# Designs tried in a protein design run: peptides against a protein of PDB entry 5CWW. Part 6

Target 1, 194 residues: chain A of PDB entry 5CWW
Amino acid sequence: VPKLQGPFDFDLNPEDEQDDEVELKDIYVIGEKPRVADLMRGEEEELEMMKEDQHNGLSLNIICLLSTSGQVKICLDIDGVEAQWLPPRSKNKRLFAPPPEPPSLLTFQTFDTLKPAEVTPDGWPMFSEDATSPYSFYVTHPAGITYISLTPWVFRLESELQSDSEAGTEFRIDLLAKGQGSERDRIFTQTRTQ

## One batch from the design tools (peptide; made by RFdiffusion4, then SolubleMPNN)

Design b2_p17_4_s2
Fold by OpenDDE base, seed 4:
Structure b2_p17_4_s2 (fold): chain B 194 residues (1-194), chain A 17 residues (1-17)
Amino acid sequence: as target 1 above (194 residues)
Amino acid sequence: VAELAKKLTELVKRRKA
């Protein structure tokens, strides 16, 4: 039986300027790609062939959150939350284990996909995948469709995570954080039928 | 942004350790 996971703590959650609790409508998870080193721990000879299959992906789970207002929050799973199954009822529930610290998500970026005038109380934005890219997706709302791509930063971050040297890491990460972040493009806007 | 950079850097360092 799958274990319900959560609550999650959001690290660096921008103070929602609006005191209004952001109502979440959808969640989109981009699973981590296995690190080449982790795959290769057993088979040295296939290492060279799989190096070319540069697993073009982030070794972190990405959790995207979508609000009723069309706000997207891109979060990184820094704790490596894995799908947990309910442990078999081990009798020795150590009663006194301090409540596990809730897993933390690092908020990488927050942005809106809708204009204020497009936001409706009954609006139901939804995520949908891009079949052509694991790090791209769409937000669909009655007012329009927005394409989002994480590719501008994901591969750079992964490069740092996989680097053998810390030299220049801080500088490159600073540039990454100061960058434009995710690509966002409104690909469709519903014309108001007068 | 500065705090984000810090957290990301810490993450990278932790993964290398």
Scores: peptide ipSAE 0.570, ipTM 0.941, DockQ to the pose 0.781
Fold by OpenDDE base, seed 5:
Structure b2_p17_4_s2 (fold): chain B 194 residues (1-194), chain A 17 residues (1-17)
Amino acid sequence: as target 1 above (194 residues)
Amino acid sequence: VAELAKKLTELVKRRKA
């Protein structure tokens, strides 16, 4: 039987200055790039085709959270959360292991997709995938549709994760953190026929 | 932002070890 996972601890979650508990409406997960070399032991030709496509991914899971107000939070799985199953009912419950620390997500970026005047109490924003890129997606709301792309920073972060040298890493990461982050573009706005 | 950079740097160092 699969084990229920959570709660997750959010590291560097800016105190939402809004006293109002951010109500989440949707979650979008971008899985880490598979280590195809480990999975395809024996299929060399398919491995080469996948290697070219694989140079273009992040070796971390990305978790995107969407609130009722259209706020998007981009989080990184820094602990490498894996699927867990309930242990077989072996009677030796080591009762005394301290509960493992909850897994942590690192908040990379938080931003809004709606203007304050577009936010409604009954609003139901949703994520949808971009068929052309695993690191791009849409937020759909009755007020409009916003395109989001993580590509401006994802490949830069992966290059640091795969680098053989520590030289300059701290400097490049500092530049990445101070950068503009994700691309956002409102591709559709619903015209209120007043 | 400074804390984010610190955490990302720690992550990178941990994966290289």
Scores: peptide ipSAE 0.568, ipTM 0.941, DockQ to the pose 0.803
Fold by OpenDDE base, seed 2:
Order: structure tokens, then sequence, then C-alpha cells
Structure b2_p17_4_s2 (fold): chain B 194 residues (1-194), chain A 17 residues (1-17)
């Protein structure tokens, strides 16, 4: 039986946002690219083709959270949360194992997709995938549709994660963190027909 | 932003170790 996972601890949430009861409405998960080398033991030709494709993704899960207000939070699974199963009924589990520390999600970026005037109490924003890219998606709300792309930073972060050299890593990460982050484009706005 | 950079750097270092 699969084990229920969570709660997750959110690292680097702005203090001002912690007090705001952000009601989450949707979650969008971008899974880490599978380590093809582990999956394709024995198929050398497919391994080479997939290695080229492996350069096109992050070795971390990305968890996107969407609030009722249209706020998007982009979080990184820094702990590498894996599927867990309920332990077999072994009688001798020490009752007093300290509860494992909740896994942490690193908040990479938070941004709004709606203007304050577009926020409605009955608004139900939702994520939808972009069929053309695993690192792009849409936020749909009655007020409009926003395109979001993580590509401006995802590949740079992956490059650092895969780099064999520590030289300049801190500097490049600093530049990445100070960058504009995700691309956002409001592709549709619903005109209130009076 | 500085905290983010720090956490990301720590992450990268952990993955390389």
Amino acid sequence: as target 1 above (194 residues)
Amino acid sequence: VAELAKKLTELVKRRKA
C-alpha cells in the first residue's frame, strides 16, 4: 500500500506570505528526468539517443502550487522525495523513532498570474500542461490564461547540478537566483462583456 | 535572493559529493 507523504516544509517562503492563509487550488508536478542509464542497462544505441534527450531536463522534481488568488509558487524538491510504501507489519518497530523530519521544498520563485482586480472569491485557477515542453505550462482562470515557462533557468540549474567542477558554481548560482526567473505571458484576457 | 542562492549552492554541492 502506498504511504501518504507530507506534509512538506516550505523553505524560503517570504515571511509576509506565511501569514497569508494561501488557499491552494491546484498542484502541478514536473517530474525529474529518469536516469536513463539505470533504466536502459543493455540497450547501448537507445542509451546514446536518450543521453542527448537527458540534457533537456532537471534532475529535480519541480512542484508548482497555485492559489485561489492566482499566485504561483515554483518549488524544488531538494530532498528527492521517492515513493514510499507502508512498512511490512514488523512487530518490533520501536514506537519512539523520532518522526522523520518533513521533506523540504525550496521555493525558487513566487509570482502572480492575476491582477488584484481579477481575483474573485469563486475563481478556480487551474494548471494545464504544454504539450510542446515539459517545463512549460498554463494557468487558466476565468479572467484569463497565462503561459509560464521554466526554461530560462531550469537548464542552467541542471548544468550546475551536473558540473564536475565547483569552480565558479557559487557565482553562477548567484546569477541564476538574481535572474528574472520563469517566463510569464498573459496570452488571453477575458473581456468582461458588460 | 541571497538565501535562495545559498540554498541552491548547498544543493549543488551535496549532489556533487
Scores: peptide ipSAE 0.570, ipTM 0.941, DockQ to the pose 0.806
Fold by OpenDDE base, seed 3:
Structure b2_p17_4_s2 (fold): chain B 194 residues (1-194), chain A 17 residues (1-17)
Amino acid sequence: as target 1 above (194 residues)
Amino acid sequence: VAELAKKLTELVKRRKA
């Protein structure tokens, strides 16, 4: 049986300037690409294909959160949360080790996909995948569809994570954090037929 | 932004150690 995980602590959660409780509506997870070293039991051919693919992904899980108002929060799994299963019912009451500290998520970016006038009480925004890229997705709402891409920063962050040298890392990370972040493009807007 | 950069730098350093 899968173990229920959470709660998650949000590290550096920008104080939502709006005192309004952000109600979450959807979640979208982009899994980390497996490290070749962790694939020690794979066939050599799969290992070679994965080596080429390792240059095209992030070695961190990304968790995207979507609110009823169309706010997107991009979070990084900095602790490496893994799927956990309940131990088989062995009769031995093993003393429950104190629950591990809750895992932390690092908030990388927060942005809106809707204008204030487009937010409706009955609105139900949803995530959907992009078949052409693992680091791109769509937010669909009755008011419109927004394309989002994480590619502007994901590959640069991965390059720093895989680098053997610390030279210039702090400077490049500072530029990455100060950058525009994710690409956003409204590809469709529903015209209100009055 | 400065705190984000700090946390990301710490993450990168921890992965290299």
Scores: peptide ipSAE 0.569, ipTM 0.941, DockQ to the pose 0.791

Design b2_p17_4_s4
Fold by OpenDDE base, seed 3:
Structure b2_p17_4_s4 (fold): chain B 194 residues (1-194), chain A 17 residues (1-17)
Amino acid sequence: as target 1 above (194 residues)
Amino acid sequence: TKKLAEKLAKLVKKRKE
């Protein structure tokens, strides 16, 4: 049986974001790239071919949160949260280890997909995957559809995580944090037929 | 933004250790 995980602490939430007022409606998870080295233990030739695929994904899980108002929050799993299972009912009263510190998510970016006039009390935005890219997805709402891509920053972040050199890392990370972040494109808008 | 950069830098450092 899967173990219920949480609560999660959000690191670097803007102090001014009244987090208490954001009603979440959907969650979209982009899993970390498979540890090819761990999966291909013993198949050195296939490992070299997979290293040449320069489009290796991020070595961190990405958690996307969607509110009723169409706000998207993109979070990074910095602690490496793994799926947990309930221990088998062994009768031994295992001393309750102190509850582990709640895992933290790093908020990378927050943005809106809806205009204020498009937000409705009965609106229910949802995530959907892009079959062509693991780091692209759609937000669908009755008012319209927004395409989102994480590709502008994901590969740059991964390059820093995999780099053996510390030279220039601080500067490149500063540029990444100051950048525009994710690509956003409204691909469809529902015309209100009056 | 500065705080984000600091946290990302710490993350990168932690992964290299």
Scores: peptide ipSAE 0.484, ipTM 0.926, DockQ to the pose 0.752
Fold by OpenDDE base, seed 5:
Structure b2_p17_4_s4 (fold): chain B 194 residues (1-194), chain A 17 residues (1-17)
Amino acid sequence: as target 1 above (194 residues)
Amino acid sequence: TKKLAEKLAKLVKKRKE
């Protein structure tokens, strides 16, 4: 039987004065790059093709959160949360293991997809995937559709995670954190026929 | 941003160990 997981702690940037009362409406998860080498022991040709495609992914899960107001929060799974199963009934050994620290998500970026005048109490913003890129997606709302791409930073972050040298890492990470972050483009706006 | 940079730096360090 699957174990219910949560709550998750959010490591928020204190500069993100986000109202603690954000009502979430949708979640979009971008899974980490599969370690295909570990999964496909024996299919070398398919492994090489998948390795070329895999060199272009982040080794962390990304969790995107969407509020009723159209606010998007991009979070990184820094602890590597895995699916958990309930222990079999027979081992009633109360392993008094100290309750594991709740898993933490690192908030990388927060931004709005709607203008204040477009926010409605009955608005239902939703995520949808981009079939052309695993690191791009859409936010759909009655007021319009916004394209989002994480590509400006995910590949740079992965390069730092996989780098053999610590030289310049602090500087490059500082530049990444201070950068513009994700691309955002409103591709459709519903003209309110007055 | 400074706190984010510090957290990312810690993450990078943890993955290299």
Scores: peptide ipSAE 0.484, ipTM 0.925, DockQ to the pose 0.689
Fold by OpenDDE base, seed 2:
Structure b2_p17_4_s4 (fold): chain B 194 residues (1-194), chain A 17 residues (1-17)
Amino acid sequence: as target 1 above (194 residues)
Amino acid sequence: TKKLAEKLAKLVKKRKE
């Protein structure tokens, strides 16, 4: 039986955004790409071909959260949360193990997909995947559709995670954090039929 | 942004250990 996971703590939430005040409507998960080297243990030739085509995605899960107001929060799973199953009924439940600290999500970026005037009480924004890229997706709302791409930063972050060199890492991470972050483009706006 | 950079740097360091 799958174990219920959570709650998750959000690290680096804006002080003004109390998590308790944000009504979430949808979640979009971009799973970490498996290290091909771990999957292809024994097939060296196929490993080389896959390395060339592997735009190696991020070795972290990305959790995208969407609020009723059309706010998107991009979070990184820094703890590497795995699927958990209920332990077999072992008799010796050590009753008093302090509950493990909840896993944390690092908030990488928060942005709005709707203008304040487009937010409606009955609005139900939803995520949808981009079939052409695992790191791009859409937010659909009655007011319009917004394209989002994580590609501007995800590969740079992965390069730092995979780098054996510590030289310049801090500087490059600073640049990454100060950058524009995700691409966002409103591709469709619903015209209010007067 | 500074806090984000610090957290990312810690993450990178942790993954390299």
Scores: peptide ipSAE 0.488, ipTM 0.927, DockQ to the pose 0.777
Fold by OpenDDE base, seed 1:
Structure b2_p17_4_s4 (fold): chain B 194 residues (1-194), chain A 17 residues (1-17)
Amino acid sequence: as target 1 above (194 residues)
Amino acid sequence: TKKLAEKLAKLVKKRKE
């Protein structure tokens, strides 16, 4: 049985957005790129082909949160939260281990997919994947569909994470943080029949 | 943004250690 994980602490939330007031409707997780070296220990020939594919992803999990209002929060799993299973009922639960510090998520970006006039109390926005890219997805709502891509920053961030050189890292990270962030495009808008 | 940059820089540093 999967273990329920959480609560998560959100780092760098906007001061004005008390997370406690945001009703979440959906969560979309983009898993970290597989460590091919760890997975392919037995297949040397496939290791070379997969090394080329290793350049195509982030070594961090990305957690996307979607509110009832169509707000998207893009968070980075900086602590490396792994799927936890309920330990088999082994008797020796160290009853008194202090509860582990809650894992933290780094809020990279927050943005709205709906206009204020499109927000409805019965609105149910949902994530859906893009089959063409693991770092792109859609937010669907009765008012419209929004395409989102993380590609503008994900590969740059990964480049910094994998770089052996510290030269210019702070500058490039500053540019990344100040940049436009994720691509967002409203691909469909539902016309309210007057 | 400055705080984000600082946190990302710390993350990058931590991953390189």
Scores: peptide ipSAE 0.488, ipTM 0.927, DockQ to the pose 0.760

Design b2_p17_5_s1 (from b2_p17_5, 7 letters changed)
Fold by OpenDDE base, seed 3:
Structure b2_p17_5_s1 (fold): chain B 194 residues (1-194), chain A 17 residues (1-17)
Amino acid sequence: as target 1 above (194 residues)
Amino acid sequence: RVAELARRLAELVRRRR
């Protein structure tokens, strides 16, 4: 039986977000790139062919959160949260270990997909996948559809995580933190039929 | 915020290398 996980702490949550006003409506998870090298331990010949087909991905889970207002929050799983299962029902009342500290998510970026005039109290925005890219998705709302791509920064961050060289790392990380650079494009807008 | 984000990302990179 799967174990319920949470709550999660959000590191670097924007101070201007009054926690009381942000109603979340949807969650979209982009799983980490499979560690093919760790899975193929013992098959050296297949490792060389799979290095070329290694779809460039991030070695971290990404958690996207969507509010009623159409705000998207991009979070990084820095702790490496894994799926947990309930232990088999052992009848032994083993001592309440203090609940482990909640895992933390790093808030990378926050942005809006709706204009203020498009926000409605009954709005129900939703995520949907892009079948052509694991790091691209859509936000659908009654007012319109927005395309989002994380590719501009994901590959740069992965390059730093996999690099053996410290040369220029500080400068490139500073550029990532300043730019954050997710692509956002409104591909459809619903015309109000008067 | 930006400076702290850069620090946290740099720490993450350092832990993974």
Scores: peptide ipSAE 0.621, ipTM 0.954, DockQ to the pose 0.767
Fold by OpenDDE base, seed 5:
Structure b2_p17_5_s1 (fold): chain B 194 residues (1-194), chain A 17 residues (1-17)
Amino acid sequence: as target 1 above (194 residues)
Amino acid sequence: RVAELARRLAELVRRRR
Protein backbone atom coordinates (compact mmCIF):
# COMPACT_ATOMS: atom_id res chain seq x y z
CA VAL B 1 0.00 0.00 0.00
CA PRO B 2 1.50 3.38 -0.95
CA LYS B 3 2.22 5.75 1.95
CA LEU B 4 0.82 9.27 1.90
CA GLN B 5 3.77 11.67 1.76
CA GLY B 6 3.96 15.25 3.00
CA PRO B 7 3.69 17.87 4.21
CA PHE B 8 6.72 19.21 2.35
CA ASP B 9 8.72 22.21 3.45
CA PHE B 10 9.37 24.88 0.84
CA ASP B 11 12.84 26.35 0.91
CA LEU B 12 13.17 29.98 -0.28
CA ASN B 13 9.45 30.75 -0.41
CA PRO B 14 8.79 34.43 -1.19
CA GLU B 15 8.84 36.29 2.14
CA ASP B 16 5.68 38.21 1.18
CA GLU B 17 3.62 35.05 0.62
CA GLN B 18 1.62 34.22 3.69
CA ASP B 19 1.28 30.48 3.00
CA ASP B 20 -2.17 30.64 4.64
CA GLU B 21 -3.49 32.96 1.87
CA VAL B 22 -2.45 30.84 -1.14
CA GLU B 23 -5.23 28.47 -2.17
CA LEU B 24 -3.69 25.80 -4.42
CA LYS B 25 -5.87 24.48 -7.26
CA ASP B 26 -3.56 22.20 -9.22
CA ILE B 27 -0.19 20.42 -9.22
CA TYR B 28 1.95 19.43 -12.21
CA VAL B 29 4.92 17.08 -11.77
CA ILE B 30 7.69 16.75 -14.32
CA GLY B 31 9.46 13.53 -13.40
CA GLU B 32 13.22 13.27 -13.48
CA LYS B 33 14.89 11.80 -16.52
CA PRO B 34 14.72 8.02 -16.14
CA ARG B 35 17.98 6.39 -15.09
CA VAL B 36 17.74 4.08 -18.08
CA ALA B 37 21.06 2.46 -17.20
CA ASP B 38 19.48 1.19 -13.96
CA LEU B 39 16.15 0.12 -15.54
CA MET B 40 17.39 -1.48 -18.79
CA ARG B 41 20.34 -3.63 -17.69
CA GLY B 42 19.21 -6.25 -20.29
CA GLU B 43 18.13 -4.36 -23.45
CA GLU B 44 21.13 -2.68 -25.15
CA GLU B 45 19.25 -1.73 -28.38
CA GLU B 46 16.44 0.03 -26.50
CA LEU B 47 19.13 1.70 -24.38
CA GLU B 48 20.54 3.52 -27.44
CA MET B 49 17.12 4.90 -28.51
CA MET B 50 16.42 5.94 -24.91
CA LYS B 51 19.86 7.66 -24.69
CA GLU B 52 18.65 10.19 -27.28
CA ASP B 53 15.61 10.85 -25.05
CA GLN B 54 18.02 10.96 -22.09
CA HIS B 55 19.96 13.96 -23.45
CA ASN B 56 16.82 16.11 -23.16
CA GLY B 57 15.86 15.97 -19.47
CA LEU B 58 16.67 17.15 -15.96
CA SER B 59 17.97 14.65 -13.37
CA LEU B 60 15.61 16.26 -10.79
CA ASN B 61 11.85 16.17 -10.33
CA ILE B 62 10.10 19.51 -10.92
CA ILE B 63 6.93 20.28 -8.95
CA CYS B 64 4.73 23.06 -10.32
CA LEU B 65 2.01 24.48 -8.05
CA LEU B 66 -0.92 26.61 -9.26
CA SER B 67 -3.01 28.91 -7.05
CA THR B 68 -6.56 30.23 -7.51
CA SER B 69 -4.99 33.60 -8.40
CA GLY B 70 -3.09 32.01 -11.32
CA GLN B 71 0.26 32.13 -9.53
CA VAL B 72 2.68 29.42 -10.63
CA LYS B 73 5.38 28.20 -8.26
CA ILE B 74 8.22 26.15 -9.76
CA CYS B 75 9.90 23.89 -7.19
CA LEU B 76 12.87 21.54 -7.48
CA ASP B 77 13.09 18.22 -5.64
CA ILE B 78 16.65 18.56 -4.37
CA ASP B 79 16.40 15.69 -1.85
CA GLY B 80 15.22 13.09 -4.38
CA VAL B 81 11.83 12.22 -2.87
CA GLU B 82 10.97 8.61 -3.63
CA ALA B 83 7.70 6.73 -3.46
CA GLN B 84 7.16 5.15 -0.04
CA TRP B 85 5.16 2.09 0.98
CA LEU B 86 3.59 1.26 4.32
CA PRO B 87 5.75 -1.33 6.08
CA PRO B 88 4.10 -4.73 6.50
CA ARG B 89 2.38 -4.99 9.91
CA SER B 90 5.31 -6.44 11.82
CA LYS B 91 4.18 -6.99 15.45
CA ASN B 92 7.57 -5.83 16.70
CA LYS B 93 7.56 -2.34 18.22
CA ARG B 94 10.01 -0.67 15.87
CA LEU B 95 11.68 1.86 18.10
CA PHE B 96 10.16 5.15 16.99
CA ALA B 97 13.12 6.69 15.29
CA PRO B 98 12.24 10.38 15.33
CA PRO B 99 10.27 11.04 12.15
CA PRO B 100 12.82 11.99 9.48
CA GLU B 101 12.89 15.72 8.79
CA PRO B 102 10.25 16.47 6.16
CA PRO B 103 11.77 16.62 2.69
CA SER B 104 12.29 20.12 1.33
CA LEU B 105 11.39 21.49 -2.08
CA LEU B 106 13.51 24.35 -3.39
CA THR B 107 11.36 27.23 -4.68
CA PHE B 108 13.12 28.15 -7.91
CA GLN B 109 10.64 30.65 -9.38
CA THR B 110 7.23 32.19 -8.73
CA PHE B 111 5.22 34.17 -11.31
CA ASP B 112 1.66 35.16 -12.23
CA THR B 113 -0.32 34.02 -15.29
CA LEU B 114 -3.28 36.35 -14.63
CA LYS B 115 -3.61 40.11 -14.34
CA PRO B 116 -5.10 41.34 -11.04
CA ALA B 117 -8.37 42.23 -12.84
CA GLU B 118 -8.66 38.65 -14.20
CA VAL B 119 -8.47 37.01 -10.74
CA THR B 120 -11.84 35.72 -9.53
CA PRO B 121 -12.75 34.00 -6.23
CA ASP B 122 -14.31 31.12 -8.17
CA GLY B 123 -11.34 30.78 -10.51
CA TRP B 124 -10.26 27.25 -11.43
CA PRO B 125 -6.92 27.46 -13.22
CA MET B 126 -5.58 24.10 -14.40
CA PHE B 127 -2.36 22.71 -15.81
CA SER B 128 -2.29 20.93 -19.15
CA GLU B 129 0.65 19.10 -20.69
CA ASP B 130 2.36 20.03 -23.95
CA ALA B 131 2.57 16.86 -26.02
CA THR B 132 5.62 18.28 -27.86
CA SER B 133 7.84 18.93 -24.80
CA PRO B 134 8.01 17.45 -21.27
CA TYR B 135 9.25 20.81 -19.93
CA SER B 136 6.46 22.92 -21.44
CA PHE B 137 2.85 23.20 -20.30
CA TYR B 138 -0.26 25.39 -20.34
CA VAL B 139 -2.19 27.15 -17.61
CA THR B 140 -5.87 27.34 -18.55
CA HIS B 141 -8.18 29.81 -16.80
CA PRO B 142 -11.60 31.23 -17.85
CA ALA B 143 -9.81 34.54 -18.58
CA GLY B 144 -7.18 32.99 -20.87
CA ILE B 145 -4.52 30.40 -21.66
CA THR B 146 -0.81 30.87 -20.89
CA TYR B 147 1.99 28.82 -22.40
CA ILE B 148 4.95 28.14 -20.09
CA SER B 149 8.33 26.66 -20.99
CA LEU B 150 11.08 25.72 -18.53
CA THR B 151 13.49 24.75 -21.34
CA PRO B 152 15.58 27.98 -21.20
CA TRP B 153 17.01 27.04 -17.77
CA VAL B 154 16.40 23.26 -17.44
CA PHE B 155 19.07 22.31 -19.97
CA ARG B 156 21.56 24.77 -18.46
CA LEU B 157 21.00 23.33 -14.98
CA GLU B 158 21.35 19.76 -16.28
CA SER B 159 24.59 20.71 -18.05
CA GLU B 160 25.98 21.86 -14.68
CA LEU B 161 24.78 18.65 -12.95
CA GLN B 162 26.47 16.47 -15.61
CA SER B 163 29.63 18.55 -16.11
CA ASP B 164 32.99 17.13 -15.00
CA SER B 165 34.44 20.66 -14.86
CA GLU B 166 34.02 23.00 -11.89
CA ALA B 167 35.45 25.87 -13.95
CA GLY B 168 32.92 28.69 -14.23
CA THR B 169 30.15 26.69 -12.45
CA GLU B 170 29.64 29.34 -9.76
CA PHE B 171 29.31 32.10 -12.36
CA ARG B 172 26.87 30.13 -14.55
CA ILE B 173 24.74 29.14 -11.52
CA ASP B 174 24.66 32.78 -10.38
CA LEU B 175 23.41 33.81 -13.85
CA LEU B 176 20.83 30.99 -13.74
CA ALA B 177 19.50 32.13 -10.35
CA LYS B 178 19.33 35.80 -11.48
CA GLY B 179 17.69 35.13 -14.85
CA GLN B 180 15.52 32.08 -14.01
CA GLY B 181 14.43 32.30 -17.67
CA SER B 182 11.06 30.48 -17.80
CA GLU B 183 9.18 31.48 -20.93
CA ARG B 184 5.64 32.78 -20.39
CA ASP B 185 3.31 33.66 -23.25
CA ARG B 186 -0.43 34.45 -23.13
CA ILE B 187 -1.67 32.61 -26.23
CA PHE B 188 -5.39 33.30 -25.67
CA THR B 189 -7.40 35.96 -23.83
CA GLN B 190 -11.14 35.63 -23.38
CA THR B 191 -12.87 38.86 -24.39
CA ARG B 192 -15.68 39.52 -21.94
CA THR B 193 -18.53 40.39 -24.20
CA GLN B 194 -20.56 42.56 -21.89
CA ARG A 1 16.99 35.58 -1.96
CA VAL A 2 18.74 35.28 -5.35
CA ALA A 3 22.14 34.87 -3.70
CA GLU A 4 20.78 32.11 -1.45
CA LEU A 5 19.14 30.38 -4.44
CA ALA A 6 22.50 30.46 -6.22
CA ARG A 7 24.17 28.99 -3.11
CA ARG A 8 21.60 26.17 -2.87
CA LEU A 9 21.92 25.34 -6.57
CA ALA A 10 25.73 25.35 -6.32
CA GLU A 11 25.52 23.02 -3.30
CA LEU A 12 23.18 20.71 -5.25
CA VAL A 13 25.61 20.64 -8.19
CA ARG A 14 28.54 19.82 -5.87
CA ARG A 15 26.56 17.03 -4.17
CA ARG A 16 25.58 15.42 -7.50
CA ARG A 17 29.06 15.53 -9.05
Scores: peptide ipSAE 0.623, ipTM 0.954, DockQ to the pose 0.772
Fold by OpenDDE base, seed 4:
Structure b2_p17_5_s1 (fold): chain B 194 residues (1-194), chain A 17 residues (1-17)
Amino acid sequence: as target 1 above (194 residues)
Amino acid sequence: RVAELARRLAELVRRRR
């Protein structure tokens, strides 16, 4: 049986977000790219084919959160939260280990998909995947549909994570942090025909 | 916030290398 994980702590939440004010409605998880080298210990030929595919993703889980207001929060799993299974009912409750600190998510970016006038208390925004890209998705709300792509920064971040060179890393990371670079495009707006 | 984000990302990169 899968273990329920959480709560998660959010590192670098926007200071103006009272956590109590953000009603989350949906979650979208982009799983980390499998470390093919770790999974394919023994099949060198499949390893080479999958190494070419190794350039096409982030070695971190991305957790996207969506509020009732249409706010999207892009978080990085920096601790490497793995799927946990309920431990077998071993009677040895180590009653005295403090609960492990909740895993932290790094808040990379926060942005709105709705205008203030489009926000409704009964609005139910939802994520949906883009079948053409693992790092792109849609936010659907009664007021409209917004396309989001993380591709502008994901591949750059992965390049830093996989680079053997420290040269220019700080500069490129500073550019990532400043730009955040997620694409956002409102592809549909519900026109109220009077 | 941006400077701290950059620091955290840089730390992440250092830990993964």
Scores: peptide ipSAE 0.621, ipTM 0.954, DockQ to the pose 0.799
Fold by OpenDDE base, seed 2:
Structure b2_p17_5_s1 (fold): chain B 194 residues (1-194), chain A 17 residues (1-17)
Amino acid sequence: as target 1 above (194 residues)
Amino acid sequence: RVAELARRLAELVRRRR
């Protein structure tokens, strides 16, 4: 039986966001790129073709959170949270190890998809995938639809994670932290006249 | 916040390399 995981701590959550004030409506998870090299030990020819696809993803899970207000939080799974199962019912009362520290997610970016006037108390914004890119998605709300793409920073972060060189890493990471660079485009706005 | 984010990302990169 799968084990329920959580709670998760949010590292670098904005100070103005009291965790108790943000009502979450949806979660969107972008899984880490598969370690195909570890899976394909023995198929050298398929490995080359899949290496090109491996360069197009992040070696970290991304957790996107969506609030009633249309606020999106982009979080990185730094610890590498894995699926957990309930231990088999072995009669050994292993002494309750103190509950492990809750896994932490790094809050990379927070932004709004709605204007203040579009926010409704009964709003139910939802995520939906983009079939063309694993790092792009939509936020749908009664007021409109917003396209989001993480691609501008995801590939740069992955390049740092895979680089053997420390030269310029600090500078490039500083640029990532300052720019964050997620694309946002309101592709549809509901008009009251339709 | 930005400086701490950069620090955490840099630490992540160091741990993964």
Scores: peptide ipSAE 0.622, ipTM 0.954, DockQ to the pose 0.796

Design b2_p17_5_s2 (from b2_p17_5 with T2V E3K K4E K7E)
Fold by OpenDDE base, seed 3:
Structure b2_p17_5_s2 (fold): chain B 194 residues (1-194), chain A 17 residues (1-17)
Amino acid sequence: as target 1 above (194 residues)
Amino acid sequence: RVKELAEKLAELVKRRK
């Protein structure tokens, strides 16, 4: 049986986002890049072929949150949260170890997919995957459909995480923090039939 | 906020190296 995990702390959550006012409607998780080196332990020849086909994904889980207002929050799993399972019901009253500190998510980016006039109290925006890219997805709302791609920054961040050199890292990380550069394109808008 | 984000990302990169 899966163990209930959470609550999660959000690091660098915008101060102006009163958490109490944001009603979340959907969640979209992009899993970390498979550790091919760990999976292919013993198959050296297959490792070389897979390095070329490594669509170099991010070595971090990405958690996207969607509000009723169409706000998207992109969070990075910096602690490496793993799936946990309930221990087998051993009757031994193990002393309640103090609950471990809740894992933290790093808030990377927040942006809107709807115009203020498109926001409705009964709106139910939803995520859907892009079959062509693991780092692209859609937000569907009654007012329209928005395409989102994380590719502009994901590969740059992964390059820094895998780099053996410290040269220029500070500068490139500063550019990532300033630009955040997710692609956002409204591909469909519902015309209000008057 | 941007400065703090850069610092957190830099710390993350440092921990993995």
Scores: peptide ipSAE 0.554, ipTM 0.941, DockQ to the pose 0.765
Fold by OpenDDE base, seed 1:
Structure b2_p17_5_s2 (fold): chain B 194 residues (1-194), chain A 17 residues (1-17)
Amino acid sequence: as target 1 above (194 residues)
Amino acid sequence: RVKELAEKLAELVKRRK
């Protein structure tokens, strides 16, 4: 049985977001790129082929949250939250280790996909995948469809995570934090025919 | 916020190296 995980603590949540006021409607998880080295233990030939493909992902899970208002929150799983399963009812009284500190998500970016006039109380925005990229997705709402791509920063962040050199890292991280650089394009707008 | 984000990202990068 899957273990219910949470609550998650949001690190660097915007001050203006009273957490209690944001009604979430959907969640979209972009799983971390599998560590080929961990998957391919013993198959050296397949390791070489997959190394070429490994350059195209982030070694962190990305958790996207979508509110009723069409607000998207892009969070990074910095703690490496893994799927937890309820331990089999083994009778061993494992001493209640203090509940582990709730995992933290780093709020990387927050942005809106809807204009204020498009927000409705009964809105039901949803995520959908982009078949062309694991780091791109759509937000669908009755008012319209927004394309989102994380590719502008994902690869740069991964480059920093994998870099052996500290030279310029601080500068590039500062640029990432300042620019964030997610692409956001409204590809469809529903015209209410009055 | 930007400064704090940069600091958190820098810490993350440091932990992964």
Scores: peptide ipSAE 0.557, ipTM 0.942, DockQ to the pose 0.767
Fold by OpenDDE base, seed 5:
Structure b2_p17_5_s2 (fold): chain B 194 residues (1-194), chain A 17 residues (1-17)
Amino acid sequence: as target 1 above (194 residues)
Amino acid sequence: RVKELAEKLAELVKRRK
């Protein structure tokens, strides 16, 4: 039986965001690139095709959160949260190990997809996938549709995670933290017919 | 906040290497 997971701690959440005030409406998970070497033991041909795809992904899960106000929060799974299962009913009272510290998500970026005038109390923004890229998606709201791409920073971050060189790492990470260059483009706006 | 984010990312990179 799957175990319900949570709560999650959000590291570096904006201080001004009272978490209690942000009503979340949707969640979008971008899974880490598959460790093909571990999964495809024996299928060499599929391994070669997937190796080409492996160069194009992040070795971390990305958790995207969407609020009623159209705010998107991009979080990185730094602890590597895995699916958990309820232990079989072993009669042995396992010594209550102290509850493990809750897993932390690193808040990488927060941004809005709606203008203040477009925010409605009954608004129900939703994520939808982009079939052309695992690191791109849409936010759909009655006021409009916004395209989002994480591609500008995802590949740079992965390069740092895989690099054997420490030279320039600090500088490049500082640029990543400052730039947070997710693409955001409003592709459709619903004109209020007055 | 940006500085703290950079530090956390640097720690993450260091832990993976």
Scores: peptide ipSAE 0.558, ipTM 0.942, DockQ to the pose 0.761
Fold by OpenDDE base, seed 2:
Structure b2_p17_5_s2 (fold): chain B 194 residues (1-194), chain A 17 residues (1-17)
Amino acid sequence: as target 1 above (194 residues)
Amino acid sequence: RVKELAEKLAELVKRRK
């Protein structure tokens, strides 16, 4: 039986976002890139072709959260949360291990997909995948559709995570944090027929 | 906030190396 996970702690959550004030409507998870090297142990030729495709993924899970107001929060799974299963009902005394500290999500970016005038109390924004890219998605709301792409920074972050060199890492990470670089484009706006 | 984010990302990178 799957174990319920959470709560998650949001590291660097904006101070103005009282956790109690943000009504979440949807969640979108971009799974970490599979360690192809572990999967393809024995097929050296296919490993080289997959290494080229390997340049396009992040070795971290990305958790996107969507509020009723159309706010998107991009979080990184820095702890590497895995699926957990309920232990078999073994009668052995639960050593009261102190409850593990809740896993932390690093809030990388927060942005709005709706204008204040487009926010409605009955609005139900939803995520949908982009079939062409694992790191791109749409936010659909009655007011319109917004395209979002994480590709501009995902590649750069992965490059730092995979780099054996410490040279320039601090500088590049600083640039990444300052720029964040997610693409956001309103591709459709519902015309209010007056 | 940006500085803190950079520090957290740098720590993450360091832990994975």
Scores: peptide ipSAE 0.556, ipTM 0.941, DockQ to the pose 0.774

